# Ledger of designs, part 302: peptides against a protein of PDB entry 5Z08

Target 1, 168 residues: chain A of PDB entry 5Z08
Amino acid sequence: RQKDEWAKKTSSLMKQLDWFIGEHLGAMLAAEELGGPVVGELMEIDPDDLSAGFNAHGKLKKATSQPDLDRRQRRIDDIWGPQDEQGQAHKRKRGADEALAASAEMRDLIEQLMNKLVEAGGDNSATYVEIPRESAAARFLVRSKVAMFHPNDARRLRLVDFGRDLDD
Target 2, 222 residues: chain B of PDB entry 5Z08
Amino acid sequence: GLPRLIDAIEEASKIPAKRRQTPIKPTIEKLTTHLYTHGASPDSLLRLADLLTLRNHLDQASLAAITRNLYPSSTVSDEVVLRFIGALGHGQLKPTLALQALFLRWLVMVYHLLENPGVLGQVYGVLFDLLDTAAIRPQLCHLLALVTRRKHVRPFRIQAILTLSRQTGGDPNLTGLLRVFKNYYPEIIVGDATKGRASAFKHPDPQWRQHLDEIQQRRSEA

## One batch from the design tools (peptide; made by RFdiffusion4, then SolubleMPNN)

Design b2_p27_7_s4 (from b2_p27_7, 14 letters changed)
Fold by OpenDDE base, seed 2:
Structure b2_p27_7_s4 (fold): chain B 168 residues (1-168), chain C 222 residues (1-222), chain A 27 residues (1-27)
Amino acid sequence: as target 1 above (168 residues)
Amino acid sequence: as target 2 above (222 residues)
Amino acid sequence: SILRFLDPEEQLRYLIEEISELIRKAL
């Protein structure tokens, strides 16, 4: 009975986490990866806002302003294409695709971190996940105090062991 | 009445000070006088919590004055508590750290009036993760000292406090919080971190407490 | 839900902490 209640509660929380990542966090992470604001500075980033791109200061560009010739802007312009209606639709689609990609990366990273923690059996040295890059997802987990980088290697990330008890 | 004063301040909060037709200070003074005399109902507390926590055009002195006079006439709802908790930390949309310290002090002073004291225990981790913010740490440690139960004393939190204590040169508030943890788990080895001076977490304002008690007594007689 | 009052970092941390505690209890 108690185990079943815990399993149900865990499933409910996992669904909430998945929803949170997919519906809110993914777009914000995508914005940060694109040189936009750090996650949490803008509470709601519409995928449509992602399509407008960001200036060198991480602020949303107004659709009408000439692209600032900054090299990062060229990459954004290459990502988002011309401002015609078809280009706007492509921009919106790409913004949605980037948000989906960021959501998938975050889900995968959390899963890896949790699995490594379980597999380590209490050995802290074995709890590290190797990350290919310092992504917006990885940085967000660290800022959230959910994960920690290895002190000597920023490519190694571990989950905080929240579940450990003093009675264990 | 209080609702009309709040209405006027809410409308004024939407407008930059330089564009207001009338100075807001007299209305703030009327509000704070009313709060001091009668306290705030649960509904008024919620509206005032929004004014205090949401980004608006009110000046810091006015926000601080409201917070210092935020006497509950009744209980404090979970929603009011959570509005203040959500306003804590760093961010462009969050209140100043000075104002956040006043919110934490307020939560300490009204802790016994919470409809559900357990709500703070549910957000314990949110509070705990802010301990690195020096400007709010004294009041935060005091609140955590009230809220802490056996279930919150975890190895990762002990290690976090110990690490932060070393980094801060032994902050007395962190030492005080470690002593609270040790009360639940006497076997915790905190080393030299507890040998230092610890905060006693005394009531931050005895006069404010006395005045709150007077306001609360009037409710029990009504 | 408590989550509606929290910023994204706090929401994630809340969820991960609660999940982690439940997983540990189930083991």
Scores: peptide ipSAE 0.594, ipTM 0.845, DockQ to the pose 0.776
Fold by OpenDDE base, seed 4:
Structure b2_p27_7_s4 (fold): chain B 168 residues (1-168), chain C 222 residues (1-222), chain A 27 residues (1-27)
Amino acid sequence: as target 1 above (168 residues)
Amino acid sequence: as target 2 above (222 residues)
Amino acid sequence: SILRFLDPEEQLRYLIEEISELIRKAL
């Protein structure tokens, strides 16, 4: 009975996490990866805002602002295409795709981190996940105090063992 | 009355000081005087919490003055508490760290008036993760000392305090918090971190407490 | 929900902490 209640609560929280990642966090992570603001500096980034691109200061470009010829801006412009109706639709789609990709990356990273923690059986050395790069997702997990880099290797990330009890 | 003063301040808060037709200071003074005399109802507290925590055009001195006079006439709702908690930390939309320290001090001073003290326990991790923010650490440790229960004392938090204590050269507030942890788990090995002077977490303002008690007493008689 | 008062970092941390605790209790 108690285990079933815990399982239900866990499932509910996981759904909330998935929703949070997909509906909010993914767009913000995508914005950061695209040279936008660091996640949390802007509370809400609509995927549509991703299509507007960001200036060199990580601020949302107004639709009328000339694209800064910076290499990142070109990539954003390449990602987001021309301002015609078709281009705007492609921009919105690409923004949505980047948000989806960022959401998927975050979900996968969290899953790997949680799995490694469970599999390690209390061995801290075995809890590390190797990350291919320092992503916005990885940085966000560390800023959130959810994960920690290995002290000697920034390519190794581990989940904080929140579940460990002193009575264990 | 208080609602009308809040209305005026809310409207003024939307406008940059340079564009206001009338100085807001006299209205702030009326508000703070009213708060000092009568306290704030739960509804007024919520509105004031929004004014204090949301980014607006009010000056820091005014916000601080309101916070220093934020006497509850009744209880403090979870929503009011959570507004202040959500305003903590770093961010462009968050209040200044100086103001956050005043919020934490306020929460300490009104802790006994919370409708549900357990709400702070639910956001314990949020509070705990802010311990690295030096500007708010004294008040934060005091609040955590009040909020901490056995369930919050976890290995990762012990390690975090120990690490931060080493990094800070043994902040007495962290030492005080670690002693609170030891009260729940005496077996916690804290090493030299507890050998130092610890904060006693005394009430931040005895005069404020006395005045709050007078306001609260009037409520019980009404 | 308490989550609506928290920033994204705090929301994620809250969720992961709560999930982690429940998983451990279920094991």
Scores: peptide ipSAE 0.593, ipTM 0.845, DockQ to the pose 0.803
Fold by OpenDDE base, seed 5:
Structure b2_p27_7_s4 (fold): chain B 168 residues (1-168), chain C 222 residues (1-222), chain A 27 residues (1-27)
Amino acid sequence: as target 1 above (168 residues)
Amino acid sequence: as target 2 above (222 residues)
Amino acid sequence: SILRFLDPEEQLRYLIEEISELIRKAL
C-alpha cells in the first residue's frame, strides 16, 4: 500500500517533469545553445523569438545586416535569412526542432544521472556521468543545484544525492 | 479606502515615471499611512505582493516603503507567501536583492500569522539554494531557522552549509543555521564550523512587532 | 501547484528533489 502510493506519486512527478522539460525548458535551453539568454533570465521565450536569434549580450538581435560576424553568427544569420514567408516558416521549424532536441538531451541526461546515482550504491566516485560537452542542459542542472561537475574534470557530472538520509 | 489607493498605484506602475501625468509619491504616502494605521486585508496583501514582486515602473524607495509598512490586519495566505518566495534570487525580472532582503525580513516578522506555515517547508529547497547569495543570507538563515524541520536536515544540505561556511570564513548566520540542524540531529559532526560566533535569530524589529500586535488586537475586538 | 510561482531552475530542482526522495523510499 505505501509502496503503491509512492509509486503513484513518483509517476505523477515524472509526468510533471516531462511536461516541464517539453513545454517550457526545451525552448529556453535551445535559446541558450543558440547564444540566447541563459535559462531563467527570461522566463518566457516565445518560440518565434528563438527564430530571431540573439546578440552577444543574449538580447534578441534586431535584423541589422552587419557582415563580419563569426560562423556561429552565420548560423544565426542563416536562421535570419530573408524575411519571406518561407524563410520564417523554416526558421520556426528549425526553432521547434532545436527545442525538441534540447528537451531530449535534458531528459536523457537526467535519466543517466539518476541511474548512475542508483547504481553507485553510495560510492560517490561511481556516480559521475561523462558528458561529451558542456551543454546548456548540463549548465542548467548545475545552476539549479541538481548536479555538480567533478572538481578536476568538467566532462564528469553527478546528481546531488537528495534521497540520502541521516538515518541510513 | 485601501483598494482605491492600490488601484491608483497599479495603474501608475504600468507607466514610466517620466510619462506619468501626476506624481505617484503622494499616493504612496497615503497608502503607507493607511497600512500603518489599519494594516492590510488578505485581498489587499495579495495585490500589494503583486506590486512588490512583479516587474513594474515603481521606484525602489516606494517599494521599500510599502514593504516596511506591510502590516497584515489578519492572516497571510499561501499565495502571498509564494509570491514573495518566487521573487527571490537572481534574474532580470526579479526584484533587487535589497528588496528581497526586506521580503525575507517581512516573512520572519509575520511567520506567526501564516495561514499555513507548512507552505514554507514545501519550498524549503528554494530558500536553501539561495544561501550563497550574500545580500539576503542573514534574513534567509533566520527564516530557515524558523522553517527547518527534521525532514529538511539532509546530508547534502549539511555538506552544502559546511562548504559555504568555509568559503565565507564562518558566516555567523550559517553557524546559527547549523546549530538549528544539530538540534534535530545532535550526532551531526559540524566540526569547527559551530565553534564560531552564531546569530541568535532575534526578532529583527521589536517596534514593528509591537505595532503589528496593536493592529491584530483591533481585529479581535471588532 | 506551487511550481507556478517558481522559476525554471527552482522548478527543476523541486521536481528532482521530490522524485529522488520517493525513489530512495521505494528501494
Scores: peptide ipSAE 0.589, ipTM 0.842, DockQ to the pose 0.797
Fold by OpenDDE base, seed 3:
Structure b2_p27_7_s4 (fold): chain B 168 residues (1-168), chain C 222 residues (1-222), chain A 27 residues (1-27)
Amino acid sequence: as target 1 above (168 residues)
Amino acid sequence: as target 2 above (222 residues)
Amino acid sequence: SILRFLDPEEQLRYLIEEISELIRKAL
């Protein structure tokens, strides 16, 4: 009975986590990767806002014509082509694809971190996941106090062992 | 009545001070006087929690004055508690750290009036992760000392407090919190981190407590 | 839900902490 209740609660929390990553966090992570605001500084980035690009201060470019497009903004504009209806559709699609990619990266990274923690059996040296890059996802996990980088190697990330008890 | 005063302040909070037709200060003074005399109902507390925690055009002195007079006339709901907890930490949308310290002090002073004290235990991790914020640490440690149960005393939290205690040169509030942890697990090795003077976590304002008790007694007689 | 009152960083931490505790109890 207790095991069944724990299994149901775990399943419910995992569904909430998946929803949170896919429906809310993915777009914010994609915005950070594109040079937008850091996740948590601005609540609710609309995927449509990803298509507008960000200024050097991480603020959404209002559609006003001011010419001093920062070099990063030029790269975004060069990647996104002419502002015709087709260009806007391509922009929206790309923003959605980047949000999906960021969501997938976060899910995969959390899964790897949790699996390594379980497999390590209490050996802290074996709990590290090797990451290919310092992504917005990796930075977010560290800011959230969920994960920590290896002190001497920023390519190695481990999950905080929240589940360990003193009675164990 | 209190609802009309809150209505006027809510409307004024939407408008920058320079664009207001009437000064808000007299209305704030009427509100704080009413709160001091009668306290706030659960519904009024919820509305005031929104005014205090959401970004608006109210000045810091007005927000602090409301917080210092935020006497509950009855109980404090989970929703009110969670609004104050959600307002803690760093960020452009968060209240100032000075105001957050007042919120934490308020939660300590009204802890015995919470409808469900367990709600703070559910957000224990959120509170605990803010211990590195020096400006709120004294009040935060006091609140954590009240909230801590055996289930919250975990190896990773012990290590985090020990590390932060070393980094701060032995903050007496952290030493006090470690002593609370040791009450649940006497076998915890705290080493040199507990050799220092610990905070006793005394009530932060005895006069405020006395006045709260007077407001609460009037409700029990009605 | 408590989650609606928390920022994204706090939401993630809350979920991972709760899941981790349940996994440990199931092992």
Scores: peptide ipSAE 0.591, ipTM 0.844, DockQ to the pose 0.771

Design b2_p27_8_s3 (from b2_p27_8, 14 letters changed)
Fold by OpenDDE base, seed 5:
Structure b2_p27_8_s3 (fold): chain B 168 residues (1-168), chain C 222 residues (1-222), chain A 27 residues (1-27)
Amino acid sequence: as target 1 above (168 residues)
Amino acid sequence: as target 2 above (222 residues)
Amino acid sequence: EEWAKKTKTLEEIYQRLAYAAGEPLPR
């Protein structure tokens, strides 16, 4: 009974996380990979810039007042914005493909990190996932304090031990 | 006594004002006078909480008058608290937002009389999710400032306050709540958008507090 | 216990990602 409730809750959380990654985070990560704004750096710079929020495509919503919003919006618009109609369709398609790729990478990394945590049985040395590249997804996991790189090997990523924070 | 006054109001509350044989206003005035003089026992508080929170035929002025005079003579039970919390939010069966603001203000003013202050911590999520409701936000932020513990200060809630603060142009109550969060997590950047003067969350009504203290002192002497 | 740990871990991951992205958690 209790196990089934936790399993259902886990499934629900996975669906919510998949939605968040697919609908919001993937586009922002794709923008970062394409030389757009770094995901999460916006939080350190200006809370006013964050007031605009991101559109479904990872674009800052144009808040009317501040010119620096225009620069980040411009970068996102330069990456994802309307160019010429034919170029727009290709750029939108490329942007969508990159967002899907970034979403898939983030999802896969989370799954691998979770699986290694279970397999390690408490051995922190066995919790590392090998990553093929330092992607926007991998960097974001580290910036988010979800994961940590191995101190001597940037190709090895592990989940942060939440245990101390979860029991408190 | 107070129970008989509540009985009369409960019966009147079931009947539309146009169909009442007797005006309820004199009975409400007797009730509020009694509450002001003696306060309400835990049992009376529960009954009054039901009258205030459940949909009935009482007018808004009467409900507000009862709420403004809702002095506990002793403690406030979890059940009473949960009645008021359950009355919050949007819906056809919910009290008006103006009355909800009075309930939240009341909870702030009687917080020290709660039998179990932890009950508010258990419903923290319900309270927090109502921060977007502008009409109740000032009192809600004040209540959350009292209730917040380390376990409630989660990244998603920090972000939600920051987002809402920006959307509201830096509501000082949200800034005040974020300052409370910062006390638990100093690393929280209260950015320039929150440069608004943080609410100090002072007691909403010093005269009400003094009168409550007088009612509570009479209990300790009895 | 393992399922509880998994659920709590996923919740924490989601919260941290959403916070770092500057996005409100979906209700």
Scores: peptide ipSAE 0.472, ipTM 0.510, DockQ to the pose 0.315
Fold by OpenDDE base, seed 1:
Parts: C-alpha cells; sequence; structure tokens
Structure b2_p27_8_s3 (fold): chain B 168 residues (1-168), chain C 222 residues (1-222), chain A 27 residues (1-27)
C-alpha cells in the first residue's frame, strides 16, 4: 500500500518534471546552447544588451568584431530575427527541434544521475555519470545545486545527496 | 429568427449602400436587439464573424454595432477565433484598425468561453508582431496578457517589448505585458523607462460582462 | 524506503531546478 502510494507520487512528480523540462526549461537551455542567456543567472537584460545578442557562454555579447561571433549571432538571428514567413517557419522549427533536443538531454541526464545514485548504494565513487560534453543542461544542474562535477574531471557529474541535507 | 436576419444582412452586404432598395439599418437594429436578448449560437457566430471580417458593403457603424452586441450564447469555436485573428493587421482587404480593436476587445471579453484557449497560443506570433500598431496595442496587450505562457516568453520578444516601450515613451500596456513576462522570468529587469504605471488589464466592460453572464446562465438552465 | 527516497529526491530536483529557472512551482 505505502509502496504503491510512493510509486504513484514518484510517477506524478516525474510527469511534472517532464512537463517542466519540456515546456519551460528545454527552451531556455536551447537558448543558452545557441548563445542565449545563461539559465538562472540574474539576467540584467538591458534592452540594449538583448539586441547585442549573447556569446557562447550566455554572457552578453560585447560587440567584438570576431567572425565566429557573427556566425552564432547569425544563428540566433536566424532563429529569432525577422525573416520571411518561410524563414520564420524554419527558424521556429529549428528552435523547436533544439528545445526538444535540450529537453531530451536534460531528461536523460536526470535519469542517469538518479539511476547511478540508486545503483551506488552509498558509494560516492560509483555515483558519477560520464557526460559527453559540458552542455547547458549539465551546467544548469550544477548551478541549481542538483549536481556536482568531479573535482578533477569535468566530464563526470554526480547528483547531490539531498538525504544528508534533509536530515540536518 | 436570427438566421433570417443574418440572411438579409448577408444579401445586403453584397450591394453598395447607394444601390440598396431598402435601408439596412432597421434590420441591423433587429439583429443587435436579438443578439442582446438571446446571444448568438456557434453557427450564428461563424456567419457573423464572416460578415465582420470579410470585405463587404456594410458601413462601419453597423459592423461596430454588431461587434458590440456579439454575445455568445454558448462557446466560441476555433474557427470563429481564427476569423477575427485573420482580420488583424494592415491591408486593403482587412477591416479598419478601429474595428480590429473592437475584435480584440471582444476576444478578451469572451476568452473564458473559447472551446480551445490554446488556439490563441498557436497564433501568438501573429498577435505579438502587431504590437507596433498603436491603434490596436491596448487591446492587443490585454489579450496577450491572457494568452502568454512561458513558451511564448522568448529573449527576442522581451527585447522587442523593451525596444517598443522605449520608442513609445513607456506605454502602460507594454509595461503591463512585460510584467506578465516577468512572472515567468523574474530576472527581467523592467528598465527605468518602464517605471511608469503598468496597466492592470481590467475587464474592458463590466456591464457587457454582466450581460454575458446572464445570457450564459439561461443556457445552463435549458 | 527506496521509493520514498526516490520521491523525495525527485521533489528536491524539481524544486531546485524550478527555483534556479525562476519558475513558480506549480501550486
Amino acid sequence: as target 1 above (168 residues)
Amino acid sequence: as target 2 above (222 residues)
Amino acid sequence: EEWAKKTKTLEEIYQRLAYAAGEPLPR
């Protein structure tokens, strides 16, 4: 009986989390990956700063003349800038695809982190997930204090043990 | 009945006012009286939406009078909503901006009766791109305030509102919309230019609301 | 106990992510 109630509650929370990731967080993470603002940092979004676009690190792009910055800005402008109806449809589709990809990555990371925590049985060394890249999703998990990088290896991520902090 | 009145107005709408054998005003008055008393069914709403949004020979006063009395007796379909949305913006085939403002006001007042409120979210971009049109901006901001969800709050739209707010000297309706955006993104700094009083987006017509509620209650008792 | 721990962990993850994203928790 209690197990079934907890299973139902877990399923409900997972649905809520999936909704949150898919409807809200995925788009924000996709924006960060595209050189938009860093999720959860105080975006003092000056209107002028938003017009300048964002760098690859989610910081306000200072108008530095470098061509690679122009390609990403072009990509942001290609996603968010005024384009013809066909261009807007392609931009919206690309933005939706990137939001979907970011949502899937975040979901997969959370699932892996949770699974490793359960499998480790209290062994902190076994709780690390290997990440293929430092994604916006991975960085956000760290900024939100949900996960921690391995001190010596930024490709290894572990879930923060909330149980110790909840009993204190 | 209402269908016969609509038939007569549809036929009259095909003919220039100067060439009509009979004045249309008495028929419009009968229609508006009927709408005020009984409201419009979904089928009647669609026909009336076509009369209001399609280019015809009806005068602006008649179109405005129909719009002001366009009480739904039931729900509002996606098709009806899309007729009004399609009528927005600049163009020779589109209704006047004054009439478009009335349509947006109507959509605000009947928002709770939409069969699918999500339909407005699907056309959010179309609505948002019209914010530069000063004549419809107050009602447009109010509608967007109702429709806005997090998925619509994007960096480019935040910037667009902030830019337009500066250009307009801090339009209270834009500040009100930005406050709605801030509910989803608390980190949005509403710059000093937006220190003005934000619109509270109050119901545009409390008397119209009360009368709508009376019409809707009669349906629930039938 | 394992399900309770999993549920509490998911709740904490959700709360922290929502807080960091500036999302009002669904009431």
Scores: peptide ipSAE 0.480, ipTM 0.437, DockQ to the pose 0.275; fails the geometry check
Fold by OpenDDE base, seed 3:
Structure b2_p27_8_s3 (fold): chain B 168 residues (1-168), chain C 222 residues (1-222), chain A 27 residues (1-27)
Amino acid sequence: as target 1 above (168 residues)
Amino acid sequence: as target 2 above (222 residues)
Amino acid sequence: EEWAKKTKTLEEIYQRLAYAAGEPLPR
């Protein structure tokens, strides 16, 4: 009975995680891979610039902080923005394909990291997953404090041991 | 069955109450009882969304009763969502603001049953532009708190919420929405104008949620 | 115990990813 309840809860969490990765995180990771903003980095919006107000087009009246936000936003809009020209259709398709790829990579990495943790039986040396490349997904797992790189090998990634943090 | 009840209500909705040969109330009660017991299929939801959102001769009490019993037995399609979104705002052809608030509350309560949660993100601008409408603002802020993603958090929208928050004396729903925005932009100073407690956007009706879960479970067993 | 550990680990992963992405957890 308890095992079945935990299995159901695990399945529910996995579905929620898959939804989160597919619907939200994958697109952001794809934007990062395509040279967009880094996921989880602070987008600096100067509060003083917000106070200056925006024109009818949503642009700051004072030109100072616009360029970097506009550049990042333009990159996001170039990847995910509304279709004006034929070139945007190709960018959208590429963006959608990259979002799917990033989602799949993130899901696979999480699964591998979880499997290695179970297989290692408490041996921290056996918990490393070998990654073919330093992807946006891999970097994000590290930034989120879900995973860590091997100190001497950036191709090796392991899950952070939450055991100590979960009992507190 | 439910389709026949909807047929009868659709026909009655075309006729002014004073010209109806039979009272519609008993048919509405049968409909709401059926909805409470079995929920509405996707096809029935679409038909009911049209009855609720299009101008007709149904009374406000009947429309509110249908909305309060609008339990989906399955998923909620994009088309159904868009009917309710299209019914929002000011205009002679729009439903009352009281009914619009019920629609927004319904969308909050069924958000997890949307076939495509992204559909609300596509109409984010339409929803956001209605924040100045005080009568629907509480439910609208709650829905926006669920829908908001990084792509929606724009400098002009941050400023719009800050301005509206000042104008409203720090509406706790706007402060709650601004807190959601702050998750994406931590540098957002929820300034002194937000001296108010932020709304926690709790589920608006726990009993309705429980009953929805019971209806949804029966489908998984069939 | 193993299933409980797996569930707790997945929950923590999800929470950390959502937090780092700035996305509210679907509540």
Scores: peptide ipSAE 0.475, ipTM 0.458, DockQ to the pose 0.312
Fold by OpenDDE base, seed 4:
Structure b2_p27_8_s3 (fold): chain B 168 residues (1-168), chain C 222 residues (1-222), chain A 27 residues (1-27)
Amino acid sequence: as target 1 above (168 residues)
Amino acid sequence: as target 2 above (222 residues)
Amino acid sequence: EEWAKKTKTLEEIYQRLAYAAGEPLPR
């Protein structure tokens, strides 16, 4: 019974994750691969930037960063924007293909990382997945603190042990 | 006038209550009466936002009373909005969570008067990150429900709501927010965590709304 | 236990990915 509940929960989470990766993250990763903004860097409006947005007199410092968020969104929108001209269609197709590829890569990496974690039986040395390239997906996993590169080999990626962080 | 009342309160706010020569309460009552009758101009609103959001020696009851009577006579500037947003969260310099809840409630009630509603969309992340704060969650979810656009509905936020919904035992406000998200992305699997009743995000205070409308109507006639 | 661990791990992965995608995690 409990095992089945966990299996169902896992399946549900996986579906949600797959949707997340496929519908949103893949596009962002593709944008990164295409020389767009790095996923995560510009999306954190640091609450501290809001606080830093106020001068000592409580006036909003013109957040110079407003243009950059809008520029990033526009650039993503320019990569993924509406169908008008033939050149945009090719860029969109390429973007869609890259999004699909990035989604697939991210999904595969997560699966491999999870599988290696299970297979390793607690041996951290055996938890490394070999990655064919340093992709946006791989980098994002690391930035996300989901994965870590091997200290000496950027082609080896392992899942972060979340068990330690949950007990603190 | 209102500026003079604000001046007096600003000066009093610098002084601990025990060291004040005169009780501030009568001045607060005059202020709240004035606000109730006439509302606050944009300039006065900004000054009041500072009094409400910056650490000072005003008592919580006075701050709450001002907030409850903070009727804009005109529009609400981005600066005013950002003062209230900047006052949210945990921290030694932040207002009490009870007061923050009133600020969020206020933002909900004046949302239609924002000069730029997009300003809240720009700080969407900051607002969203506060969803774990139970004391402000109801009003925060309501505000987010107003602010949410397709661009904000990201899988992360979907999952964060789902996770938080599970952790909270299915907070109706989170379920309500997730329904707003689902309007933009129907494919959002609102899992078993959302079997609960969703909040409809009704106006927090219909009487306050009516009174605000009366104040705002006077502006259109002038 | 293994399934619980897997589920928790996936949840954490999703949360962290989501956070890093610039969606602020509720703290």
Scores: peptide ipSAE 0.474, ipTM 0.496, DockQ to the pose 0.292; fails the geometry check

